# Peptides against a protein of PDB entry 2KNC, part 56

Target 1, 74 residues: chain A of PDB entry 2KNC
Amino acid sequence: KGPDILVVLLSVMGAILLIGLAALLIWKLLITIHDRKEFAKFEEERARAKWDTANNPLYKEATSTFTNITYRGT

## One batch from the design tools (peptide; made by RFdiffusion4, then SolubleMPNN)

Design b2_p22_6_s1 (from b2_p22_6, 17 letters changed)
Fold by OpenDDE base, seed 4:
Structure b2_p22_6_s1 (fold): chain B 74 residues (1-74), chain A 22 residues (1-22)
Amino acid sequence: as target 1 above (74 residues)
Amino acid sequence: LEVLLLLLATLLLALLLLLQAL
């Protein structure tokens, strides 16, 4: 029996559509993993920048501890 | 993951149907 040309055409079209959908899902997955890694890196850099800002000598703590030299604790 | 496995299973099924039609 020769291949039913309609079955061959529909199967090839179906295979192309499924390969295209697979490629889009893989691409979306790769982007989602990339974005999560970039976001994690950004949060790490933000955490490091917060630590570096805490150690920045320009950031004088708003709490000036005035040691009252006249406070003789009895 | 499940969608990828379903997609792979449907591709394999389509290939088997093509081989049976040849």
Scores: peptide ipSAE 0.068, ipTM 0.659, DockQ to the pose 0.104
Fold by OpenDDE base, seed 1:
Structure b2_p22_6_s1 (fold): chain B 74 residues (1-74), chain A 22 residues (1-22)
Amino acid sequence: as target 1 above (74 residues)
Amino acid sequence: LEVLLLLLATLLLALLLLLQAL
């Protein structure tokens, strides 16, 4: 009973296809996780920059309320 | 996305070449 050359070839082809498909799924998963982590980091940095702009002691509100003491409302 | 499509295309091409070699 020699090994059925067709069964060996089909098994090797099937194994290569499964390994290739698994590698593609792992690669897609890694990219998706990377992109989500990078996006979360950028949103955290943007949130921190927004909070730091709100608490920046250099940001004097440009609203100087000028009380005109000479405005006598007639 | 493009890299994934290129990898899929190369795997399909490798499969076709293997089928032709048989």
Scores: peptide ipSAE 0.050, ipTM 0.637, DockQ to the pose 0.101
Fold by OpenDDE base, seed 5:
Structure b2_p22_6_s1 (fold): chain B 74 residues (1-74), chain A 22 residues (1-22)
Amino acid sequence: as target 1 above (74 residues)
Amino acid sequence: LEVLLLLLATLLLALLLLLQAL
């Protein structure tokens, strides 16, 4: 049976679409791994900056809790 | 990963069908 030229054309089109989708999935995976590593680094740097601020003797907390020593709860 | 394996399997199947149609 001669090659069904329609089957050949549809299979080639399907193969090109599948290769394109595979390339997009690989690309998305690489970006997702990159972004997770960069975000983890950013959160670590942010955590370190918070610790450095807490150790700064000039840092005053915006919220001062005053214990009223004169408040004897009746 | 699973979607990539399915995509590769479907590509291989399409190539086998093409080789049978030639």
Scores: peptide ipSAE 0.068, ipTM 0.668, DockQ to the pose 0.121
Fold by OpenDDE base, seed 3:
Structure b2_p22_6_s1 (fold): chain B 74 residues (1-74), chain A 22 residues (1-22)
Amino acid sequence: as target 1 above (74 residues)
Amino acid sequence: LEVLLLLLATLLLALLLLLQAL
């Protein structure tokens, strides 16, 4: 019984479609994992930059409290 | 994960059916 050419053609087409679908799912999964890792890194860097601004010794608060030593409250 | 395993299982089954049809 020669291979049913129709069965071979349909199975090859089915295999190509399944491989294509698998590749798309893997691609989507890789992108989703990459984007989540990159977003998490950006949020960590943003949080760190906010902490560095709060602890930056160059950041002088706009409010300087000067004790006027000459103020004797009369 | 389950969808990927099902897809892999269906691909392997399709390959086995192809090998039996040759």
Scores: peptide ipSAE 0.067, ipTM 0.661, DockQ to the pose 0.101

Design b2_p22_6_s2 (from b2_p22_6, 16 letters changed)
Fold by OpenDDE base, seed 4:
Structure b2_p22_6_s2 (fold): chain B 74 residues (1-74), chain A 22 residues (1-22)
Amino acid sequence: as target 1 above (74 residues)
Amino acid sequence: DEVLAFLLAVLLAVLQLLLLAL
């Protein structure tokens, strides 16, 4: 008995749908991994910028510790 | 991610239907 033409057509359609869904899953997974790596890089750059800002003499801490030179602690 | 879980569920359902048709 030759292959039932309906079974062949449905199997080909099913295979195309599986390949399409697999490609979408792989693509979405790659984007999600990329976005997480990019976000981690941005958080690292933000952390580095915070450290560089802390070393930037232009960012004087808003707390001017006025050392009162006349305060002789009793 | 809910969309990833949905796509995986659809992929598994289609795979099961193909295995039942063989």
Scores: peptide ipSAE 0.069, ipTM 0.667, DockQ to the pose 0.082
Fold by OpenDDE base, seed 3:
Structure b2_p22_6_s2 (fold): chain B 74 residues (1-74), chain A 22 residues (1-22)
Amino acid sequence: as target 1 above (74 residues)
Amino acid sequence: DEVLAFLLAVLLAVLQLLLLAL
């Protein structure tokens, strides 16, 4: 019995669909990994920017301690 | 995660249909 041409056509169509779905899964996986890495980098940069703001010598705390030199505790 | 699980389920369903057609 020669290969049923219909079975060959359906198998080729099925293989193309499987390759297409596999490509979509790989694409989504790559995007998901990329987005997670990029988000982690942005959160690290945001954390660093917060640390740099806390250590910024131009950022004066709203509370300055003044020692009153004239206060002799009686 | 949900869309990856959905795509995996679709891939498995198509694979099962292909195995039934062979």
Scores: peptide ipSAE 0.070, ipTM 0.667, DockQ to the pose 0.090
Fold by OpenDDE base, seed 2:
Structure b2_p22_6_s2 (fold): chain B 74 residues (1-74), chain A 22 residues (1-22)
Amino acid sequence: as target 1 above (74 residues)
Amino acid sequence: DEVLAFLLAVLLAVLQLLLLAL
């Protein structure tokens, strides 16, 4: 019995759909991994920049705490 | 995550339909 032509056509159509869906899944997965790695790198660089600023002896805090000498807290 | 799960579910459904047609 030769291959059922309808089964062959449906199998080819199904294979094309599977390849298309697999490509979309791989693409989505690669983007998601890339974006997470880039964001993690950005947060690491931002953390380092905050540490460098905090350790800069020339950094004058913009917030001056004035102790009110007139406030005698009993 | 939900979009990936949906795409995987569609992929598995198409694979099952293909296996039933063979």
Scores: peptide ipSAE 0.074, ipTM 0.673, DockQ to the pose 0.098
Fold by OpenDDE base, seed 5:
Structure b2_p22_6_s2 (fold): chain B 74 residues (1-74), chain A 22 residues (1-22)
Amino acid sequence: as target 1 above (74 residues)
Amino acid sequence: DEVLAFLLAVLLAVLQLLLLAL
């Protein structure tokens, strides 16, 4: 049976599609790994900045709780 | 994660169709 020219054409088209999808999967995987590392670094830097703020003697809490000493809850 | 799983499933489906054509 001679090579079915249609089968050869469809197989080549399918192979190109597979290579394209494989490249997209690899690209997405690389981005996802990069973004997770960058986000983890950002959360670590944010956590450190919170600790540095807590150790700053000039830091005043934005929320002041006023206890009304005259409020006798009936 | 879901998009990666979907693209992998499409890739496997196209591989199966190519193997069936061969």
Scores: peptide ipSAE 0.067, ipTM 0.669, DockQ to the pose 0.095

Design b2_p22_6_s3 (from b2_p22_6, 17 letters changed)
Fold by OpenDDE base, seed 3:
Structure b2_p22_6_s3 (fold): chain B 74 residues (1-74), chain A 22 residues (1-22)
Amino acid sequence: as target 1 above (74 residues)
Amino acid sequence: DEILALLLALLLLALELLELAL
Protein backbone atom coordinates (compact mmCIF):
# COMPACT_ATOMS: atom_id res chain seq x y z
CA LYS B 1 0.00 0.00 0.00
CA GLY B 2 1.66 3.23 -1.12
CA PRO B 3 1.66 5.95 1.53
CA ASP B 4 -1.74 7.64 1.59
CA ILE B 5 -0.86 11.00 0.05
CA LEU B 6 -3.45 12.68 2.29
CA VAL B 7 -1.89 11.15 5.44
CA VAL B 8 1.57 12.29 4.27
CA LEU B 9 0.34 15.83 3.54
CA LEU B 10 -1.50 16.11 6.88
CA SER B 11 1.50 14.71 8.79
CA VAL B 12 3.89 17.17 7.08
CA MET B 13 1.51 20.05 7.82
CA GLY B 14 1.20 18.88 11.43
CA ALA B 15 5.00 18.61 11.76
CA ILE B 16 5.48 22.14 10.33
CA LEU B 17 2.88 23.51 12.77
CA LEU B 18 4.54 21.74 15.72
CA ILE B 19 8.03 22.96 14.71
CA GLY B 20 6.60 26.48 14.30
CA LEU B 21 4.91 26.29 17.71
CA ALA B 22 8.10 24.92 19.32
CA ALA B 23 10.13 27.76 17.75
CA LEU B 24 7.62 30.33 19.07
CA LEU B 25 7.79 28.79 22.56
CA ILE B 26 11.62 28.84 22.48
CA TRP B 27 11.52 32.45 21.28
CA LYS B 28 9.05 33.42 24.03
CA LEU B 29 11.19 31.60 26.61
CA LEU B 30 14.36 33.40 25.48
CA ILE B 31 12.59 36.79 25.57
CA THR B 32 11.11 36.05 29.02
CA ILE B 33 14.55 35.07 30.38
CA HIS B 34 16.12 38.15 28.76
CA ASP B 35 13.44 40.50 30.12
CA ARG B 36 13.75 39.01 33.63
CA LYS B 37 17.54 39.51 33.55
CA GLU B 38 17.16 43.07 32.26
CA PHE B 39 14.49 43.84 34.87
CA ALA B 40 16.68 42.37 37.63
CA LYS B 41 19.57 44.56 36.40
CA PHE B 42 17.27 47.61 36.32
CA GLU B 43 16.11 46.97 39.92
CA GLU B 44 19.76 46.51 40.99
CA GLU B 45 20.75 49.79 39.28
CA ARG B 46 17.75 51.51 40.91
CA ALA B 47 18.78 50.14 44.31
CA ARG B 48 22.38 51.35 43.69
CA ALA B 49 21.14 54.79 42.61
CA LYS B 50 19.25 55.03 45.93
CA TRP B 51 22.43 54.09 47.83
CA ASP B 52 24.54 56.48 45.71
CA THR B 53 22.11 59.28 46.62
CA ALA B 54 22.76 58.48 50.29
CA ASN B 55 26.54 58.46 49.68
CA ASN B 56 26.63 61.36 47.20
CA PRO B 57 28.81 64.09 48.80
CA LEU B 58 26.84 66.66 46.76
CA TYR B 59 23.55 65.57 48.37
CA LYS B 60 22.63 68.07 51.07
CA GLU B 61 19.90 66.93 53.40
CA ALA B 62 16.97 69.33 53.53
CA THR B 63 17.33 69.39 57.33
CA SER B 64 20.23 71.46 58.65
CA THR B 65 20.94 71.24 62.37
CA PHE B 66 22.14 74.54 63.84
CA THR B 67 23.53 74.49 67.36
CA ASN B 68 22.47 77.74 68.99
CA ILE B 69 25.60 78.56 71.06
CA THR B 70 23.69 81.47 72.69
CA TYR B 71 21.02 79.19 74.20
CA ARG B 72 21.79 79.20 77.88
CA GLY B 73 18.73 77.53 79.30
CA THR B 74 17.52 79.82 81.81
CA ASP A 1 9.74 23.94 34.03
CA GLU A 2 6.22 23.92 32.46
CA ILE A 3 7.45 25.32 29.10
CA LEU A 4 10.18 22.66 28.92
CA ALA A 5 7.58 19.97 29.60
CA LEU A 6 5.36 21.43 26.85
CA LEU A 7 8.32 21.51 24.40
CA LEU A 8 9.13 17.87 25.23
CA ALA A 9 5.46 16.89 24.75
CA LEU A 10 5.40 18.69 21.37
CA LEU A 11 8.64 16.91 20.34
CA LEU A 12 7.15 13.52 21.28
CA LEU A 13 3.97 14.38 19.35
CA ALA A 14 6.10 15.36 16.31
CA LEU A 15 7.87 11.96 16.50
CA GLU A 16 4.50 10.14 16.70
CA LEU A 17 3.29 12.06 13.63
CA LEU A 18 6.56 11.18 11.84
CA GLU A 19 6.04 7.48 12.66
CA LEU A 20 2.48 7.73 11.32
CA ALA A 21 3.90 9.25 8.10
CA LEU A 22 6.36 6.82 7.82
Scores: peptide ipSAE 0.064, ipTM 0.657, DockQ to the pose 0.108
Fold by OpenDDE base, seed 1:
Structure b2_p22_6_s3 (fold): chain B 74 residues (1-74), chain A 22 residues (1-22)
Amino acid sequence: as target 1 above (74 residues)
Amino acid sequence: DEILALLLALLLLALELLELAL
């Protein structure tokens, strides 16, 4: 009994569909992991820049407190 | 983008071949 040609065709098409679906899921998973790692790196660099600015002796706070001694709150 | 488009095209082609085989 030779292989049923319809069974062979359906098995090949089913295999292509499963491989295509698996490749799409793997690709989407890899992108999602990549984007999360890149975003985490960006937030770490932003956090480091904030800490480095706080420890930079050249950083002068842009806010100066001016006490107006002549302000009578009437 | 291109790889995703190719994989989607292969998926659509396999569905069309399945509809022709049924």
Scores: peptide ipSAE 0.055, ipTM 0.635, DockQ to the pose 0.176
Fold by OpenDDE base, seed 4:
Structure b2_p22_6_s3 (fold): chain B 74 residues (1-74), chain A 22 residues (1-22)
Amino acid sequence: as target 1 above (74 residues)
Amino acid sequence: DEILALLLALLLLALELLELAL
């Protein structure tokens, strides 16, 4: 029994669809991993910028806490 | 973006060919 031409055509079309879907899923996965790594770096740089700001002698906090030494807590 | 658009176009073309063959 020679291969049915219809079975060969449908198998090739099904293979193209599966390869195309797999390529799209891999591509989307790679982008999602890339974006998460870039976002994690951005959050790390933002965290480091806050730590450097805390150690920067030029940074004055917008709020100064004054301990009122005359407050006797009545 | 261009590669994703190309892969999506190839997937749509394969679906159209599948509907034509059924």
Scores: peptide ipSAE 0.055, ipTM 0.629, DockQ to the pose 0.167
Fold by OpenDDE base, seed 2:
Structure b2_p22_6_s3 (fold): chain B 74 residues (1-74), chain A 22 residues (1-22)
Amino acid sequence: as target 1 above (74 residues)
Amino acid sequence: DEILALLLALLLLALELLELAL
């Protein structure tokens, strides 16, 4: 008895659907991993830039905290 | 975006073929 043509058709179609779904899952996984790596690199570069600014002896803080000498907060 | 659109189109085509074969 040759393979049932209907079973062969359904099996091929099911295989195409499974391959398509697997490709979408792999694609989503790759994007998610890529975005997390890029974000981690960006945060590392941002951290380095903050350290370089803090270590610059010419950097004058824009915010000066003045202690009000007349405020006796006792 | 283009690759995702192509994969989605292929998935839709496979569903249409499934409906036609049933």
Scores: peptide ipSAE 0.052, ipTM 0.631, DockQ to the pose 0.206

Design b2_p22_6_s4 (from b2_p22_6, 17 letters changed)
Fold by OpenDDE base, seed 5:
Structure b2_p22_6_s4 (fold): chain B 74 residues (1-74), chain A 22 residues (1-22)
Amino acid sequence: as target 1 above (74 residues)
Amino acid sequence: DEILELLLALLLAALELLELAL
């Protein structure tokens, strides 16, 4: 049976769809790796900024905790 | 992660359909 022209057309369409899906998978994988690296860098920069603030002698904490020495817990 | 799983499932389904068509 000569190659059924319909089978050839459907196989070509299927191959194009598979290449498209593979490209989307690769693209999504690359984005996910990129986003994780960028997020890790952002969290590192945020952590550094927090440490620099803690070492600043002009930094005043918004929250102050006071221990009442006279409270006997009755 | 969910989108990747869906795309992988579509890829596998399309491969199975291609194998049935060939």
Scores: peptide ipSAE 0.064, ipTM 0.677, DockQ to the pose 0.088
Fold by OpenDDE base, seed 1:
Structure b2_p22_6_s4 (fold): chain B 74 residues (1-74), chain A 22 residues (1-22)
Amino acid sequence: as target 1 above (74 residues)
Amino acid sequence: DEILELLLALLLAALELLELAL
């Protein structure tokens, strides 16, 4: 008794669908992990650049506080 | 994007073949 051709066709099609679905899930998972790692690296580099700017003796704060001692409010 | 589109096209083609086989 040869295998039923319908059973063979349905098994092959089911296998293709499962492989395709598994590949999509793996691909989406890899992209999501990659994007999170790249974003974390970008935020770390941005944090480091902020620290380096704070420690740079050439960086002058743009904010100057001037207290006008002669200002008499009416 | 291209790989995702190819995988989606493969899944759609396999579903269409499944509907023809039932």
Scores: peptide ipSAE 0.059, ipTM 0.649, DockQ to the pose 0.154
Fold by OpenDDE base, seed 2:
Structure b2_p22_6_s4 (fold): chain B 74 residues (1-74), chain A 22 residues (1-22)
Amino acid sequence: as target 1 above (74 residues)
Amino acid sequence: DEILELLLALLLAALELLELAL
């Protein structure tokens, strides 16, 4: 007795769905790993740029803090 | 984005074929 044609059809369709779902999960995983690696590199480069600026003796800070002498804090 | 859209379209087409076969 050959396999039931309906069972074969449903098994092929189920296999296509499982392959498609697996491909989506792998794709999402790869993107998530890629984005995290790119973000980590960006934060490392940003950290290096801050260190380089902070160690430059010619760097003049654009922001100044003023103490309000009229403010009597509790 | 295009690859994800193509894979989603393939899954949708497979579901439509499943509904037609049942």
Scores: peptide ipSAE 0.055, ipTM 0.645, DockQ to the pose 0.153
Fold by OpenDDE base, seed 4:
Structure b2_p22_6_s4 (fold): chain B 74 residues (1-74), chain A 22 residues (1-22)
Amino acid sequence: as target 1 above (74 residues)
Amino acid sequence: DEILELLLALLLAALELLELAL
């Protein structure tokens, strides 16, 4: 019995739908991984910029703590 | 973005063809 033309048509249509859905999922996954990697780089650069700011002698903390040696705690 | 739009359009067209075949 030759393949029913209807079974062949439905199988081809189902295959196109599955390939299209798989391609969309792969594409969305790649974009999401790319975006997370870019965000992680921006957080690392922002963390490095804070470390460089902490080691940069031009950035003095606006708050200087003076220990009053005359304070005897009475 | 254009590739995603093309894939979405292809998926929608395949669904429309499926509805016409049922």
Scores: peptide ipSAE 0.057, ipTM 0.647, DockQ to the pose 0.172

Design b2_p22_7_s1 (from b2_p22_7, 16 letters changed)
Fold by OpenDDE base, seed 1:
Structure b2_p22_7_s1 (fold): chain B 74 residues (1-74), chain A 22 residues (1-22)
Amino acid sequence: as target 1 above (74 residues)
Amino acid sequence: LPLLLAALLLVLALLLELLSLL
């Protein structure tokens, strides 16, 4: 019995579709891992920048409290 | 991960089936 040409064609089509799907899943997985690492790095850098902003010597609090030492409440 | 392994095993099974028909 010669190879069933229909079975061979369907198996080749199925193999191509599955290779394509596997490649897309691998690609999506690699991107998802990359993006999570980059986002984690970005949030770490942003956290460090907030700590540096709290210690920014150019940051003058908008509110200066002056205690008037001459105020004797009557 | 399990879907990728399942897809790889299914591709391998289809390639082995194709080789058995040749």
Scores: peptide ipSAE 0.048, ipTM 0.640, DockQ to the pose 0.134
Fold by OpenDDE base, seed 5:
Structure b2_p22_7_s1 (fold): chain B 74 residues (1-74), chain A 22 residues (1-22)
Amino acid sequence: as target 1 above (74 residues)
Amino acid sequence: LPLLLAALLLVLALLLELLSLL
């Protein structure tokens, strides 16, 4: 019995759909791994930059707290 | 990962079945 043309067509369509789905899953996995590594690196760099800023003797806080020594809160 | 392996095995099975019908 020659190949059922309908079975061949449906199997080819199914194979294409599954290859497409597999490619999307691989792509999503690669992005998810990449983004997690890049985000971890970014947070580490941001943490280092905050420490360097806090230890910089030239850094002045934008907020000056003035304590009035003559203010006796009654 | 297990879904990807299952999909790859299913594609291989369909290709082998297609080749057996040819």
Scores: peptide ipSAE 0.047, ipTM 0.637, DockQ to the pose 0.193
Fold by OpenDDE base, seed 4:
Structure b2_p22_7_s1 (fold): chain B 74 residues (1-74), chain A 22 residues (1-22)
Amino acid sequence: as target 1 above (74 residues)
Amino acid sequence: LPLLLAALLLVLALLLELLSLL
């Protein structure tokens, strides 16, 4: 008895749907791993940029202490 | 990850079933 044509059609349709779903899951997984690596790199670069900004020799602290040479504190 | 493995196993099972019907 040849294969039941309905069983073959449903199995092929099911296989195509599952291949499509598997491809979407792989794609989503790859993007999620990529985005996490890029975010980790971005946070590392942001951390380095904060350290570089803290050591920026152009960044004068807003507080300058002027010693008034004429102030004889008695 | 476990869902992806389950989907791959299910695709393999359907391919084996299709080959058994041919």
Scores: peptide ipSAE 0.051, ipTM 0.643, DockQ to the pose 0.131
Fold by OpenDDE base, seed 3:
Structure b2_p22_7_s1 (fold): chain B 74 residues (1-74), chain A 22 residues (1-22)
Amino acid sequence: as target 1 above (74 residues)
Amino acid sequence: LPLLLAALLLVLALLLELLSLL
């Protein structure tokens, strides 16, 4: 008996749908892994930037003490 | 991961079934 053309057609359609679903799941998995790595890096860089604000050599305290050399307290 | 494995096994099963119909 030759292949039932309906069974072949439905199996091909089913295979295409499942390959498509598998590709979407792989794509979602890759994105999820990428985004988690990128977010972890971003939070590390943000944490580091908060620490670097405390040690930034360009950070001038808003308060500068000037000694007035002409003020001889008499 | 389990969903990907299940999908892969299902694709393989359908490909084997399709090959058995040829």
Scores: peptide ipSAE 0.048, ipTM 0.641, DockQ to the pose 0.129

Design b2_p22_7_s2 (from b2_p22_7, 17 letters changed)
Fold by OpenDDE base, seed 5:
Structure b2_p22_7_s2 (fold): chain B 74 residues (1-74), chain A 22 residues (1-22)
Amino acid sequence: as target 1 above (74 residues)
Amino acid sequence: LELLLLALLLVLLLLELLRLLL
């Protein structure tokens, strides 16, 4: 006796749902791997930008310390 | 880890559906 037509219909519906869920999980995994690689590059670029700012000869701190030559600290 | 467990559950469920179909 072949599988009941209802069992065949329910099995096909279940298989479609499983394939859909598997595709969403693969997609989420690929995005998560991509985003981790992009975030790692962003943090590296941010670290480099901080190093370049610290060593940029054109970066003048907005704060100039004036030594008052007339201040004899008594 | 969670994704691997979910993938395993999906494969087991697919095998059971195939068993009911055959």
Scores: peptide ipSAE 0.036, ipTM 0.582, DockQ to the pose 0.102
Fold by OpenDDE base, seed 1:
Structure b2_p22_7_s2 (fold): chain B 74 residues (1-74), chain A 22 residues (1-22)
Amino acid sequence: as target 1 above (74 residues)
Amino acid sequence: LELLLLALLLVLLLLELLRLLL
């Protein structure tokens, strides 16, 4: 009895559909993982850039404390 | 028989990949 040609055809069609679905799922997974890692890195860099902006040597504090040298606290 | 085992292995791999996506 040769291999049932219908079973062979259905198995090949099923395998092709499953490979196609697997490839799409793997592709979507890789993109989703990549985008999440890149976004996490971007938010970390943005957080660091915000901290570096607080240490900007051009930033003058809105409050200037002047010590009056003539103020002898008696 | 071998093609059915290969198809089963491929389905299991897809279910595991789907579990990693969820």
Scores: peptide ipSAE 0.032, ipTM 0.524, DockQ to the pose 0.034
Fold by OpenDDE base, seed 3:
Structure b2_p22_7_s2 (fold): chain B 74 residues (1-74), chain A 22 residues (1-22)
Amino acid sequence: as target 1 above (74 residues)
Amino acid sequence: LELLLLALLLVLLLLELLRLLL
């Protein structure tokens, strides 16, 4: 008995819908992985830049604290 | 995790449909 033509048509329609849904899920997964990697890299670069901003070679603190080693408080 | 499980379930369902057609 050949496959019922209706069963073949419904199975092909179901397969197309499932492939379409799979493609959308794969696409969303790839974007989500990409965005998380890019955000993690951005936060790492921002953390490094914050450490470098603490040592900005152009920023001279307007206040230099000199410990006078000879100041024995009278 | 949920999207990976859903993708795996969908692939298994497609393989079973292919098995029923062949």
Scores: peptide ipSAE 0.035, ipTM 0.581, DockQ to the pose 0.075
Fold by OpenDDE base, seed 2:
Structure b2_p22_7_s2 (fold): chain B 74 residues (1-74), chain A 22 residues (1-22)
Amino acid sequence: as target 1 above (74 residues)
Amino acid sequence: LELLLLALLLVLLLLELLRLLL
């Protein structure tokens, strides 16, 4: 017996809804993977920038320690 | 994990629809 025309129509509608939902899930998954990779890169760059901020070449320590070779503290 | 379970559920539901159609 061929499939009932109502069963065919409902199955096609169901398949379209499932494909639409699958596409949204794939899209969300791709974004989530992208965002996690970008966030991991951003945190790595931010960690490196903190190390480079310790060597800010514009930050001349206001304290130059000159070893006074003649200062023998009494 | 949840997205993989949901994707698996969608594949199973699609296979069940194909089984009802054939």
Scores: peptide ipSAE 0.037, ipTM 0.589, DockQ to the pose 0.080

Design b2_p22_7_s3 (from b2_p22_7, 17 letters changed)
Fold by OpenDDE base, seed 2:
Structure b2_p22_7_s3 (fold): chain B 74 residues (1-74), chain A 22 residues (1-22)
Amino acid sequence: as target 1 above (74 residues)
Amino acid sequence: LELLLLALLLVLALLLQLLLEL
């Protein structure tokens, strides 16, 4: 029996769909890993910038809380 | 990732096998 042309066509179509799906899954995985690494780096840089600000002896907070000693909450 | 690459290689190998049987 020669190869069934329908089996060949369906197998080629199925293979193209599976290759396409696998490529999309690989792509999604690579970008998800990349984005997580970049976000982790950004949060590390943000944490370092906060530490540098906290260790600067010239840093004065832009906001000062004053306790109003005359405010008896009536 | 490796399992997905292995699955892709397996699909490609099966397609090549089918093409060689034609």
Scores: peptide ipSAE 0.061, ipTM 0.653, DockQ to the pose 0.259
Fold by OpenDDE base, seed 5:
Structure b2_p22_7_s3 (fold): chain B 74 residues (1-74), chain A 22 residues (1-22)
Amino acid sequence: as target 1 above (74 residues)
Amino acid sequence: LELLLLALLLVLALLLQLLLEL
């Protein structure tokens, strides 16, 4: 019995859907890898900017430690 | 991803078998 035309149509549709899904997953994977590399660079630049700010003599910490000279610790 | 590739290869193999039976 030759293959039913319905079986041929369903197999072709199934193949197209799987190829389309595979292409979307590969595309999403490539974007996700790209975005993670960009985010890692952003966090590295942010970390460097924090270190440069800490070494800048104009950026004194907004917290002044006042040593209370009258505080004799109990 | 590997499971999807395997599923794609299986569907392509079934499609090729079906085309050889026509």
Scores: peptide ipSAE 0.059, ipTM 0.663, DockQ to the pose 0.135
Fold by OpenDDE base, seed 4:
Structure b2_p22_7_s3 (fold): chain B 74 residues (1-74), chain A 22 residues (1-22)
Amino acid sequence: as target 1 above (74 residues)
Amino acid sequence: LELLLLALLLVLALLLQLLLEL
């Protein structure tokens, strides 16, 4: 019996839909993994920048504590 | 990209196989 033309059409349509859905899921998964890796890299670079700033002898804290040697707490 | 094309070709081949068995 030749393939029923309706079965062929429905199977091809179903396959195209499944392939399209699978491609979209793979694409979304790849983007999500990429974005998480980029975010992790950004947080690592931010952590390094804080570490480098803390060890930079040119970094002055905006707040300088001056001990007033003349302050006798009476 | 190549793996996606190979997967597409595999699904198409399986579909054609199923249609030949009906």
Scores: peptide ipSAE 0.058, ipTM 0.653, DockQ to the pose 0.296
Fold by OpenDDE base, seed 3:
Structure b2_p22_7_s3 (fold): chain B 74 residues (1-74), chain A 22 residues (1-22)
Amino acid sequence: as target 1 above (74 residues)
Amino acid sequence: LELLLLALLLVLALLLQLLLEL
């Protein structure tokens, strides 16, 4: 008995849909992995820049703490 | 992801089965 034409059509349609969904998921996964790697590098560079700023002799802290020696805290 | 790969493999197996029955 020849193949049921309905089974052929439904299987081909199901295959196309699953291939399309798989391609979209692979694409999204690749982008997500790329973005996470780029963000991790950015945070590492930002951490290094903070260390370099702390060791830069030209960096003056914007905050100066003055201890008032006459303030007797009650 | 694994479930989607399994579903894709299942559909591919069904298509191959259908091509062998043709």
Scores: peptide ipSAE 0.061, ipTM 0.655, DockQ to the pose 0.149

